Peptides against a protein of PDB entry 2Q3Z. Designs and how they scored, part 68

Target 1, 272 residues: chain A of PDB entry 2Q3Z
Amino acid sequence: YVLTQQGFIYQGSAKFIKNIPWNFGQFEDGILDICLILLDVNPKFLKNAGRDCSRRSSPVYVGRVVSGMVNCNDDQGVLLGRWDNNYGDGVSPMSWIGSVDILRRWKNHGCQRVKYGQCWVFAAVACTVLRCLGIPTRVVTNYNSAHDQNSNLLIEYFRNEFGEIQGDKSEMIWNFHCWVESWMTRPDLQPGYEGWQALDPTPQEKSEGTYCCGPVPVRAIKEGDLSTKYDAPFVFAEVNADVVDWIQQDDGSVHKSINRSLIVGLKISTKS
Target 2, 254 residues: chain A of PDB entry 2Q3Z as posed
Amino acid sequence: YVLTQQGFIYQGSAKFIKNIPWNFGQFQDGILDICLILLDVNPKFLKNAGRDCSRRSSPVYVGRVGSGMVNCNDDQGVLLGRWDNNYGDGVSPMSWIGSVDILRRWKNHGCQRVKYGQCWVFAAVACTVLRCLGIPTRVVTNYNSAHDSNLLIEYFRNSEMIWNFHCWVESWMTRPDLQPGYEGWQALDPTPQEKSEGTYCCGPVPVRAIKEGDLSTKYDAPFVFAEVNADVVDWIQKSINRSLIVGLKISTKS

## One batch from the design tools (peptide; made by RFdiffusion4, then SolubleMPNN)

Design b2_p14_4_s3 (from b2_p14_4, 6 letters changed)
Fold by OpenDDE base, seed 5:
Structure b2_p14_4_s3 (fold): chain B 272 residues (1-272), chain A 14 residues (1-14)
Amino acid sequence: as target 1 above (272 residues)
Amino acid sequence: KEIIDNSLLEKPLG
């Protein structure tokens, strides 16, 4: 997981799975230096350099920093996300074929955010950085991936008497979503949570005030231990949320209905 | 302009 520089990223939908080749390029010239720059411009370093550096021996700490720094939200991070099909002032997310060009552009332009990324671009760059720093990492794709905004483990839709969705879909299900899993020990947790840890660099929800997510043990998610740091409820919901429809009736009453047609979560972990 | 295959984009389900 550290040595492979070429791989595939899964995209598309649950019914129409697609993949693209991706050059992670963690061993290409200058990439390690760029990854170190990424650490040196993170908010925690800027606040207290000595404390930040003293904690870089922890994959847990570094993983969380990288999760936050791959996106440009809140900091001098690498990528700006965009999903509205307006990419004329940058590079379309679909144009990228590897992480190296993105990282080099970021560094060469004074750590200015690179336009643009979507989930697989964020995940791929995070994978490159973490591998470069010696942390075994793989890209993960989850089809029908839920985005729970209120931490109730539900995706809630409000519907009129005709079943039409009303208002803005604050909560949503993505056709697919990508993040990374990294292998590390968890000395900060009870025994048994070493192994694969989920990290999500796509800016979806704030964690402790910053757009970052994880690390959270994959085991904790599988076993439903939502008390496990970091961000277990959010990651759990991505793969396990139930969908609920709130339907307004003609008499003004509201009926709660479980949407059985929308199944959340189909996770594929890569071997590269 | 680049030809965009919308099937490759991350997007909300309806």
Scores: peptide ipSAE 0.373, ipTM 0.805, DockQ to the pose 0.275
Fold by OpenDDE base, seed 2:
Structure b2_p14_4_s3 (fold): chain B 272 residues (1-272), chain A 14 residues (1-14)
Amino acid sequence: as target 1 above (272 residues)
Amino acid sequence: KEIIDNSLLEKPLG
């Protein structure tokens, strides 16, 4: 997971799983230097360089920084996300075939955000950066991935009497979503949570005021320990949220119904 | 070269 520079990223849908080859390229010339620049422009470094540098020996700390810096939200991060199929003023997320070009573009343009990324691009770049920094990392794809934005572990849809979704609620289920898992110890947690940690660089929800996510032990998610930092409820919901329909009747009454047709979560971890 | 395949894009279900 540190040495592999080429791999596959899973995409598509639960019913139609697809994959693309990806060049992570963590050992290509200049990439490590770019990763170090990424660390040196992060908000924590800008606030207190000495403190930030002193904490870079912690994969937990570095992982969280990278999660925040791969997206350009809130900082001089690498990628700008876009999901509306309008990419004419940049590069389509589907055009990328590796992390190297993205990172080089970012650095060469004065750490200006690169347009554009979607989840697998964010994840892949994060994977490259983390691997460069010596953290074993893999890309993960979750099909039917929930985006819970109110931390209730539910995806809630409001529907009319005909079952049609009403309103512009941002809570949704993605056909697929990618993030990364990194191997590290967790001295900041109780014993037993060493191992794979989920990190999500796609800007979905703020964590402690910044668009970042994790690290959270995969074990904690599997066991339902939502008290573990960081962002366990959010990551848990991505793979385990229940879907609830609030159905408004003709008389104005609202009926709560569990939607069992929408099954959240089908996680695939890469083996490369 | 730009690859255009909407099936590879992340998008909301439904």
Scores: peptide ipSAE 0.365, ipTM 0.806, DockQ to the pose 0.270
Fold by OpenDDE base, seed 1:
Structure b2_p14_4_s3 (fold): chain B 272 residues (1-272), chain A 14 residues (1-14)
Amino acid sequence: as target 1 above (272 residues)
Amino acid sequence: KEIIDNSLLEKPLG
């Protein structure tokens, strides 16, 4: 989780699980320096360098910073996400074979955002950075991963009386989604929440005003303790959301129905 | 020339 530089990332779908090899390369030349630059350009450092630096001994703090800085939303972060299959003005997310090239491109171009990433790219880069900083980290893939936008732990679809989905889906379920889990103690929480913490660098929802997610104890998610910082409801929903159909009736009434055909969450943790 | 499998992209279900 710290020493391994090469690993596999799981992709595809629940029915057709795939994987790719990935070079995390946390010990390659210059990568640690780039990770330190990443910290030094984060908004908290720019606001108050002394305060930021004083908190870098906390893997909780650092993990949250890295989660925010791996994406270029809100800051001078590393990667720009794109999911519309139009990558002609950059690099296809599928073209990357490791974190090293991405980080080097970012640094060598004056911390300009790298085009483009999707979830596994974000997760892999975050994994590299966190490992560089001495935080045991692994990439996690969740199949049928929900994106809850209103924090109600549901994925909601609106349907007509014939069961047809109306308009574009506001909320969605990914075929797969990747994030990272990092091992750390949680002195900021009640006892018992040490261990694996989920962090999600893919920009999906804002947390305290920034596109970042976590750390949140995996244990808290398993036990349904949604009061646990950070972002427990969102992460919980990624793996546990129920799917609800709001069905409009001919009389104008709306019926709530649980969609049992869409099962959210099949998480696979990796060794690297 | 690398063959890119678009099925490996992250995409919405359904």
Scores: peptide ipSAE 0.360, ipTM 0.803, DockQ to the pose 0.255
Fold by OpenDDE base, seed 4:
Structure b2_p14_4_s3 (fold): chain B 272 residues (1-272), chain A 14 residues (1-14)
Amino acid sequence: as target 1 above (272 residues)
Amino acid sequence: KEIIDNSLLEKPLG
């Protein structure tokens, strides 16, 4: 989880699992330096360098910073996400084969955001950075991954009397979504939450005003402890959200139906 | 020309 530079990232769908090879390259020349630059341009450093530096010994702190800095939202982060299949002015997310090129491009262009990434790219880059910083980290793929936007642990679809989805759906279930899990102690929490911590660098929701997510103990998610920082409800929903159909009738009546055919969450942790 | 596998893209279900 620290020493392995080559690995696989799982993609596709729950029914058709695929994978791609990925070069994390955490020990390649200059990569550690780039990771340090990433820390030095983070908003917390810019606000108070001394305080930021004093906290870099905490994998909790660093993990959260990295989660935010891997995406370019809100800061001088590494990657710009795009999901609309319009990648002509950059690099298609599918073109990347490793983290090294991405990080080098970012640095070489004055910490300008790299176009483009999707979840596995964000996760992979985060994995590289965290490993560089000595934090054991693995990429995780979750099939049928929910994106809960209102923190109610539900994915809600509005349907007409014929069962057709109405309007633009804000909440969604991804065919797959990737994030990372990092091994760390949690002295900031009650005892027992040491171990794997989920971090999600894909800019999905803001956490305390910044597009970042975690760290949150995997144990907390498993046990349903939604009070555990950081972002337990969101991560919990990614793997456990229920799907609700709101069926609207012409008379204005609405019927609530739990959709049990859509099973959220099938998590695969990589072994490398 | 790079071979593009659209199945590798993250997409909403449905």
Scores: peptide ipSAE 0.366, ipTM 0.807, DockQ to the pose 0.277

Design b2_p14_4_s4 (from b2_p14_4, 6 letters changed)
Fold by OpenDDE base, seed 2:
Structure b2_p14_4_s4 (fold): chain B 272 residues (1-272), chain A 14 residues (1-14)
Amino acid sequence: as target 1 above (272 residues)
Amino acid sequence: KEIIDDSLLEKPLG
């Protein structure tokens, strides 16, 4: 997971799983230097360089920084996300075949955000950066991935009497979503949570005021320990949220129904 | 090289 520079990223849908080859390229010339620049422009470094540098020996700290810096939200991060199929003023997310070009573009343009990324691009770049920094990391794909934005572990849809979704609620289920898992110890947690940690660089929800996510022990998610930092409820919901329909009747009454047709979560971890 | 396959894009279900 540190040495592999080429791999596959899973995409598509739960019913039609697809994959693309990806060049992570963590050992290509200049990439490590770019990763160090990424650290040196992060908000924590800008606020207190000495403190930030002193904490870079912690994979937990570095992982969280990278999660925030791979996206350009809130900082001089690498990628700008876009999901509306309008990529004419940049590069289509589907055009990328590796992390190296993205990172080089970012650095060469004065740490200007690269347009555009979607989840697998964010994840892949994060994977490259983390690997460069010596943190074993893999890309993960979760099909039917929930985006819970109110931390209730539910995806809630409001529907009319005909079952049609109403409103512009942003809570949703993605056909697929990618993030990374990194191997690290967790001295900041109770014993037993060493191992794979989920990190999500796609800007979905703010964590402690910044668009970042994790690290959270995969074990904690599996065991339902939502008290573990960081962002356990959000990551848990991505793979385990229940779907609830609030159905408004003709008389104005609202009926709550569990939607069992929408099954959240089918996680695939890469083996490369 | 750009992949022209919308099925590879992340998008909401439904």
Scores: peptide ipSAE 0.398, ipTM 0.813, DockQ to the pose 0.282
Fold by OpenDDE base, seed 4:
Structure b2_p14_4_s4 (fold): chain B 272 residues (1-272), chain A 14 residues (1-14)
Amino acid sequence: as target 1 above (272 residues)
Amino acid sequence: KEIIDDSLLEKPLG
């Protein structure tokens, strides 16, 4: 989880699992330096360098910073996400084969955002950075991954009397979504939450005003402890959200139906 | 032209 530079990232769908090879390259020349630059341009450093530096010994702190800095939202982060299949002015997310090129491009262009990434790219880059910083980290793929936008642990679809989805749906279930899990102690929490911590660098929801997510103990998610920082409800929903159909009738009545055919969450943790 | 496998893209279900 620290020494392995080559690995696989799982993609596709729950029914048709695929994978791609990925070069994390955490020990390649200059990569550690780039990771340090990433820390030095983070908003917390810019606000108070001394305080930021004093906290870099905490994998909790660093993990959260990295989660935010891998995406370019809110800061001088590494990657710009795009999901609309319009990648002509950059690099298609599918073109990347490793983290090294991405990080080098970012640095070499004055910490300008790299176009483009999707979840596995964000996760992979985060994995590289965290490994560089000595934090054991693995990429995780979750099939049928929910994106809960209102923190109610539900994915809600509005349907007409014929069962057709109405309007633009804000909440969604991804065919797959990737994030990372990092091994760390949690002295900031009650005892027992050491171990794997989920971090999600894909800009999905803001956490305390910044597009970042975690760290949150995997144990907390498993046990349903939604009070555990950081972002337990969101991560919990990614793997456990229920799907609700709101069926609207012409008379204005609405019927609530739990959709049990859509099973959220099938998590695969990589072994490398 | 690069071979694109769109199944590797993250997409909403449906």
Scores: peptide ipSAE 0.405, ipTM 0.821, DockQ to the pose 0.274
Fold by OpenDDE base, seed 5:
Structure b2_p14_4_s4 (fold): chain B 272 residues (1-272), chain A 14 residues (1-14)
Amino acid sequence: as target 1 above (272 residues)
Amino acid sequence: KEIIDDSLLEKPLG
């Protein structure tokens, strides 16, 4: 997971799975230096360099920093996300074929955010950075991936009497979503949570005030231990949320219905 | 605008 520089990222939909080749390039010239720059411009370093550096021996700490720094939200991070098909002032997310060009552009332009990324681009760059820093990491794709905004483990839709969705869909299900899993020990947790940890660099929800997510033990998610740091409820919901329809009736009453047609979560972990 | 294969983009379902 550290040595492979070429891999595949899964995209498409649950019914029509697709993949693209990706050059992670963690051993290409200058990439390690760029990863170190990424650490040196993170908000925690800027606030207290000594404290930040003293904690870089912890994959848990570094993983969380990288999760936040791969996106440019809140900091001098690498990528700006965009999903509205307006990419004319940058590079289309679909144009990228590897992490190296993105990281080099970021560094060469004074750590200015690179336009643009979507989930697989964020995940791929995070994977490159973490591998470069010696943390075994893989890209994960989750089909029908839920985005729970209010931490109730539900995706809620409001519908009129005709079944039409009303208002903005603040909560949503993505056709697919990518993040990374990294292998590390968890001395900050009770025994048994070492192993794969989920990290999500796509800016979806704030964690402790910053757009970052994880690390959270994959085991904790599988076992439903939502008290486990970091961000267990959010990651759990991505793969396990139930969908609920709130249907307004003609008499003004509201009926709660579980949507059985929408199944959240089909996770594929890569071996590269 | 470029012809985009929607299957290659992350987008909300429904």
Scores: peptide ipSAE 0.400, ipTM 0.815, DockQ to the pose 0.289
Fold by OpenDDE base, seed 3:
Parts: sequence; C-alpha cells; structure tokens
Structure b2_p14_4_s4 (fold): chain B 272 residues (1-272), chain A 14 residues (1-14)
Amino acid sequence: as target 1 above (272 residues)
Amino acid sequence: KEIIDDSLLEKPLG
C-alpha cells in the first residue's frame, strides 16, 4: 500500500466491472517534492504556516489537507473536475494513465489546476500523494455511489405524474465513484477506530467550508456511527443511502415512493 | 485514434 507504484483502479458498473492499470509513481523523481509543495500551498499553511507545519505529523490532519488539495476547489489544488463530456480545452479524464504526469503538470504550470479529472483520477492522485507522505493508502471503488446533498441519508427525486424527474438533479447516484482509504490511528476519536479511514478528494460537498471529505473510520461507516468525524453521514450515504421518489399528481398532491430498483453501494477495496 | 470507452466515465444513474 505504500511501496507499490503500479496498481489497478476499478471502473465500469456494478454488473460490468472493469479496471484500468494505473501508475501511482510515488517514488519517481521529484514527486515527493511536488507533494511537499502541495502542502506548502494549502490554505491552512498560508493562513498560519507554523500551526500547519506543527500538525503535519498527524496523518489525520495531512489526510484531510490532501483530500482538499487534490481538487482545485477553494484553493490552488491539483485537478479540476468535469463530467459533461466537454474536455476540448484540456485532457480527457480517460487519457490519464498515472499520477506522475498530472502532478508534474500541476507544478510546472505554477500550481495551476490540471484539466480534467473525474473520481478515479482524484482518488489516484490522492493515493500517490498520501503514499509519498508515508501513509498507507489504497483506492476504492463504490458502484451505485450516492451523493447526498442535504445529509438526510436519502437520495430524493422529484417526479411528475409520468415519472419524469422535475428540475435539476441536486442529488444523484454515480454509476461508480472512487475514493481512497488510508491506514492511520485516530487519537482524536474514541478507542477502536484505528485502521482504514475513508478520504474523498472528489469535490462533492463542503466539509467545514472546504471541498474535502474525511478521514472517517471505515469501521464507523460499517457500524453506522454517524457522529464520528469527519463527514460520516456523507460517506455513509455514499454506500447506504435509500432512494425516494416524490411523485406529484395533477391535483398537487405528492406521493412518496421508495425506489427499490436503485440499490446504493457496492464497495470494492483494492489490494494495491 | 484512441478508443474511448464511455462506460469508464463517471456518470449519473437514471
């Protein structure tokens, strides 16, 4: 998890699982230096360098910083996400075969955001950075991954009498979504939550004002302890949300229907 | 020409 430089990332769909090879390249020349630059341009460092540096011995702290800095939202982060199939002014997310080129491009262009990434690209870059910093990390893929926007553990669709979704989808389910899990102790939590911690660098929801997510103990998610920092409800919903349809009738009445055809969550953890 | 598999893109379910 820290020594391997090549691995696989799972993609596709729940029924048709696919994978691609990925070169994480954490030991390639200059990559560690780039990871250190990433830390040195993070908002917390810019606000108070001494405080930031004093906390870099904590994988909890560093993991959260990296989660935020891998995306360019809110800061001088690495990647700009795009999901509308319009990648002409950059690099298609599908074109990347490793983290090294992305990180080098970012640095060489003055820490300017790299276009473009999607979930597996974000996750892979985060994995590289965390491994560089000595944190055992793996990429995970969750099929039928929910994006809960309002922290109610539901994905809610508003539909007309014909079943057509009304308005823009604020909440959604991804065909697949990737994030990372990092191994660390959690001295900031009650005993028993050491081990794998979920971190999600894809900008989905803000956590304490920043597009970042985690770390949250995988155990907490498994056991349903949603009080556990960070972002337990969101991560829990990614793998366990229920889907509800609100169907509006002609008379203005609304019918609540549980959508059992959309089953959220099928998580696969990698071994490299 | 690079072959792109659209199934590998992250996208919303219906």
Scores: peptide ipSAE 0.402, ipTM 0.818, DockQ to the pose 0.282

Design b2_p14_5_s1 (from b2_p14_5, 6 letters changed)
Fold by OpenDDE base, seed 1:
Structure b2_p14_5_s1 (fold): chain B 272 residues (1-272), chain A 14 residues (1-14)
Amino acid sequence: as target 1 above (272 residues)
Amino acid sequence: GVEQLRVGEEGWDK
């Protein structure tokens, strides 16, 4: 989780699992230096360098910073996400084969955001950075991954009387989603939550005003302890949300129906 | 492809 530079990232769907090779390249020339630059341009450093640096001994703190800085939302972060198949002014997310080229492009262009990434790209870059910083980290893939935007642990679809989804479909289920898990102690929490911590660098929801996510103990998610920081409800929903259909009737009434055909969550943890 | 896609946006079981 620290020494391996090449690995695989799982993709596709629950029914058709795929994988791609990925070069994390945490030991390649200049990559550690780029990771340090990433820390030195984060908003917390810019606000108070001394305080930020004093906290870098905490993998909890660093993990949260990295989750925010891998995406370019809110800051001078690394990657710009795009999902609409319009990648002509950059690099298709599907074209990347490793983290090294991405990080080098970012640094060499004055920390200008790299176009473009999707979840596995964000996760892989975060994995590289965290490994560089000495934090054992692995990429995780979750099939049928929910994006709950109102923290009610539900994916809600609004449907007409014929079952057709209405509205902007703001809440959604991904065929797959990737994030990372990092090994660390949690002295900031009650005892027992050391171990793997979920961190999600894909900009999905804001946490304390910033597009970042975690760290949250994997144990807390498994046990349903949603009080644990950070972002337990959101991560819990990614793997456990129920799907609800709000069905509009002709008379204007709305019927709530549990959608049992859409099952959220099938998490696979990688070994590298 | 391996792009992320939204599922469950059509019909009852999709």
Scores: peptide ipSAE 0.226, ipTM 0.762, DockQ to the pose 0.363
Fold by OpenDDE base, seed 2:
Parts: C-alpha cells; sequence; structure tokens
Structure b2_p14_5_s1 (fold): chain B 272 residues (1-272), chain A 14 residues (1-14)
C-alpha cells in the first residue's frame, strides 16, 4: 500500500463494475516535494506554522489536512470538482491517468487549483499524497454511495403517487463514490480503533468548517459507533443510509415508505 | 462513461 505506484480504481455501477488503471506515482521525481508544499500551504500552517509542523508526526492530523487540501474548497488545494460535463476550460476528469500530472500542474502553476476532478480523481490524488508521506493508503469505491446532507442517516426523496421525484433534488446517491482508507493508530480514540481509517477528499460536506472528511476508523463504521471522530455519521451514511420515500398524494396526504429496492453501499477496497 | 451520476431520481419499486 506504500510501495505500489500503479493500480486500479473501481468505477461504474453496482451492476456494472468497471475499473481503470491509475498511476499513483508517489515515488516519481518531485512528488514528495509537492506533497510538502501541499502541507505548507494548508490553512493550519498559514495560521500557525509552528503548531502545524509540530502535528505532522501524527498521521491522524496529516490525513485530515490532506483530505482538505486535495480539494481546492476553502484553501489553495489541488483539485476543483465538476460534475456537469462542461470541462472545456480545463481537463475532463475522465482524462486523467495518474496523480503525478495533476500534482505537477498544481505546483507548477503556483498552487492554482487544477480543473477538474471527480471522486476517483480526488481519492487517487489523496492516495498518492498519503503514500508519499509514508501512510499506507488505498483507494476505496462504494457503489450506490449516499450523500447525506442533513445528518439524519437517511436519503429522503419526495415523490408523487406514481413514484416520480418531486421538488429540488438535494440529497442524492452516487452510482459510485471513491475515497481512501489509510492505516494508522488512533491514540486520540479509545483502544481498538487502530487500522484502516476512512478519509474522503471529495468536497461533499463541511467538517468543522472545512470541506474535509475523516479520518474515521473503518471499524467504527462497521460497528455503528457514530460518536467516533471524525465524521462517522457522514461516512456511515455513505455506506449504510436508508432510503425513505415521502409519497405525496393528490389529496395532500403524505405517506412514508421505506425504499428497499435502492440499496445504499457496496464497498470495494483495492488490494493494489 | 465513468462519470459520477445521480441514482434514484427515477421511480423505484417499493
Amino acid sequence: as target 1 above (272 residues)
Amino acid sequence: GVEQLRVGEEGWDK
């Protein structure tokens, strides 16, 4: 998980799983230096360099910083996300074949955000950075991945009597979503939560005011310990949210229905 | 394609 520079990222859908080759390239020339630059331009460093540097021995701290800095939201981060198929003023997320070019572009353009990324691009870059910093990391793909926006562990749809979605489409489920898992101890938590930690660099929800996510022990997610920092409820919902349909009838009545046909979560952890 | 897409905006069986 540290030494592998080439691997695969799973994509597609639960019914039609696909993968693409990806060059993580954590040992390629200059990549470590770029990762250090990433740390040196993070908001915590800019606010208090001494404090930030003193915390860099903690993979928990570094992981959280990286999850925030891989996206350009709130900071001078690496990637700008875009999902509307309008990529003419940048590079299509589907065009990337590795992390190295992205990181080099970011650095070479004065830490200007790179256009554009989607989840697997964010995850892959985070994976490269974390590996470069000596943190064992793998990319994870979750199919039918929920984006809970109101922290109720539900994806709620408002539908008419015919099942057609009504109103604004805020909460959603992705066909697939990628994030990373990093191996680390968690001295900041009760014993037993060492091991794989989920980190999500795709800007979905703010955590403590910043678009970042994790680290949260995979064990905590599996066991439903939602009190575990960081961002356990959000990550839990990504893989375990229930889907609720609020069915609106013509007479104005509303019926709550559990949607059992849409199964949230099918996680695949990469081996290489 | 491999682009992320929203799922569940269509009607689903209950």
Scores: peptide ipSAE 0.259, ipTM 0.774, DockQ to the pose 0.339
Fold by OpenDDE base, seed 4:
Structure b2_p14_5_s1 (fold): chain B 272 residues (1-272), chain A 14 residues (1-14)
Amino acid sequence: as target 1 above (272 residues)
Amino acid sequence: GVEQLRVGEEGWDK
């Protein structure tokens, strides 16, 4: 989780699991320096360098910073996400084969956002950075991964009388989504939440005003403790959300239907 | 496919 530089990232769908090789390259030349630059350009450092530096011994703090800084939302972060298949002005997310090139591009261009990333790219870069900083980290893939946007632990589809999805389709389920899990103690929490912590660097929802997510104890998610910081409800929903169909009839009536055919969540963690 | 896709929206995923 720290020493391995090459690995695999799971992709595809629940029915057709795929993987790609990935070079995390946490020990390649200059990568650690880039990771330190990442910390030095984070908003908290810019606001109060002394305070930020004093907290860098905390993997909880660092993990949260990295989660936010791997994406370029709200800061001088590394990657710009894009999902619309329009990648002509950058690099297709599917083209990346490792974190090193991404990080070097970011640094070499004055910490300018790298175009483009999707979930596994964000996760992989975060994994590299966290490993560089001495935090055991692994990439996690979750198939049928829910993106709950209103914090109700549901994915809600609005359908017409024919079952066709209507509305803005804001809530969704990804065929797959990737994030990272990092091993750390949680002195900021009650005893027992040490271990793997979920961190999600893909900019999906804001946490305390910043596009970041976690760390949240995997145990908390498993046990349904949604009061545990950070972002337990969101992460919980990614793997456990229920799907609800709101079917509107021609007379304006609405019928609620629980969709049990679409099962949210199938998590696969890398073993190294 | 490798791309992230919305499941259920189009009735299928790659």
Scores: peptide ipSAE 0.238, ipTM 0.750, DockQ to the pose 0.468
Fold by OpenDDE base, seed 5:
Structure b2_p14_5_s1 (fold): chain B 272 residues (1-272), chain A 14 residues (1-14)
Amino acid sequence: as target 1 above (272 residues)
Amino acid sequence: GVEQLRVGEEGWDK
C-alpha cells in the first residue's frame, strides 16, 4: 500500500469487469518534490502557511487537502476532468498509463491543470501522492456508483409515461467510479474509526466550500453512521443509494416507483 | 471503452 509502485485499476461495468495496469511511481525521481509543491500551493497554505504546515503531521488533514488538490476545481490543482469525448486540446483520459507523467506535466507547466482526467485518473494520482507522503493508500472501484446531489440518499429520475428521462438529469449513476482508501487513525472521532478512510478526489460535490471528499471511515459507511466527518452521507449514497422514478402522466398525475433494475454499489478494493 | 458512462439514461433498464 506504500511500497508498491505498479498495480491495476478496475474499470468497465459490473457485468464486464476490466482492469488496466497503472504505474503509480511514488518513488520515481522528483515525485516527492512535486507532492510537496502540491501541498505548498493549496489554498490553506496560501491563506496561512504556518497554520497549514503545523497540520501536515495529520494524515486526516493531509488526506483532505490532497483530495481537493488532485482536481483543479477551486485551486491550482492537478487535473481537469472531462467526459464529453473532446480531448483534442489535451490528453485523452484513456491514454494515461501512470501518475508520474501527469504529476511531472503539472509541475513542469507551472502547476497548470493537466487535461484531462476521469475518475480513475483522479484516484490514481491521489493514490500516488498519498503513498508518496507515507500514507497507506489503495484505489477502489465501485460499480453502479451513484452521484447524489441533494443529500437525500436517493437517485431520482423524472420520467414520462414511456419511461424516458425528463427534466433535470443532474443525478446519475456511473457504470464505475474510482476513489481511494487510506489507512489512518482518527483522533478527531470517537474510538473505533481508525483504519481505512475513503477519499474522493474526483470533483463531484463541494465539501465545506471545496471540491473534495473525505476522509470518512469505511466502517462508518458500512455501519450507516452518517454523522461522522467527512462527507459520510455522500459516500454512503455512492454505494447504497436507492433509485426512485417519478413517472409523470399526461393528466398531471405522478407515480413514485422504486427502480429495482438499477442496483447501486459493488465495491472492489485492490490488495496493493 | 474504459471511460465512465452514465447508466440508466436509455430507459428503464441499465
Scores: peptide ipSAE 0.237, ipTM 0.753, DockQ to the pose 0.372

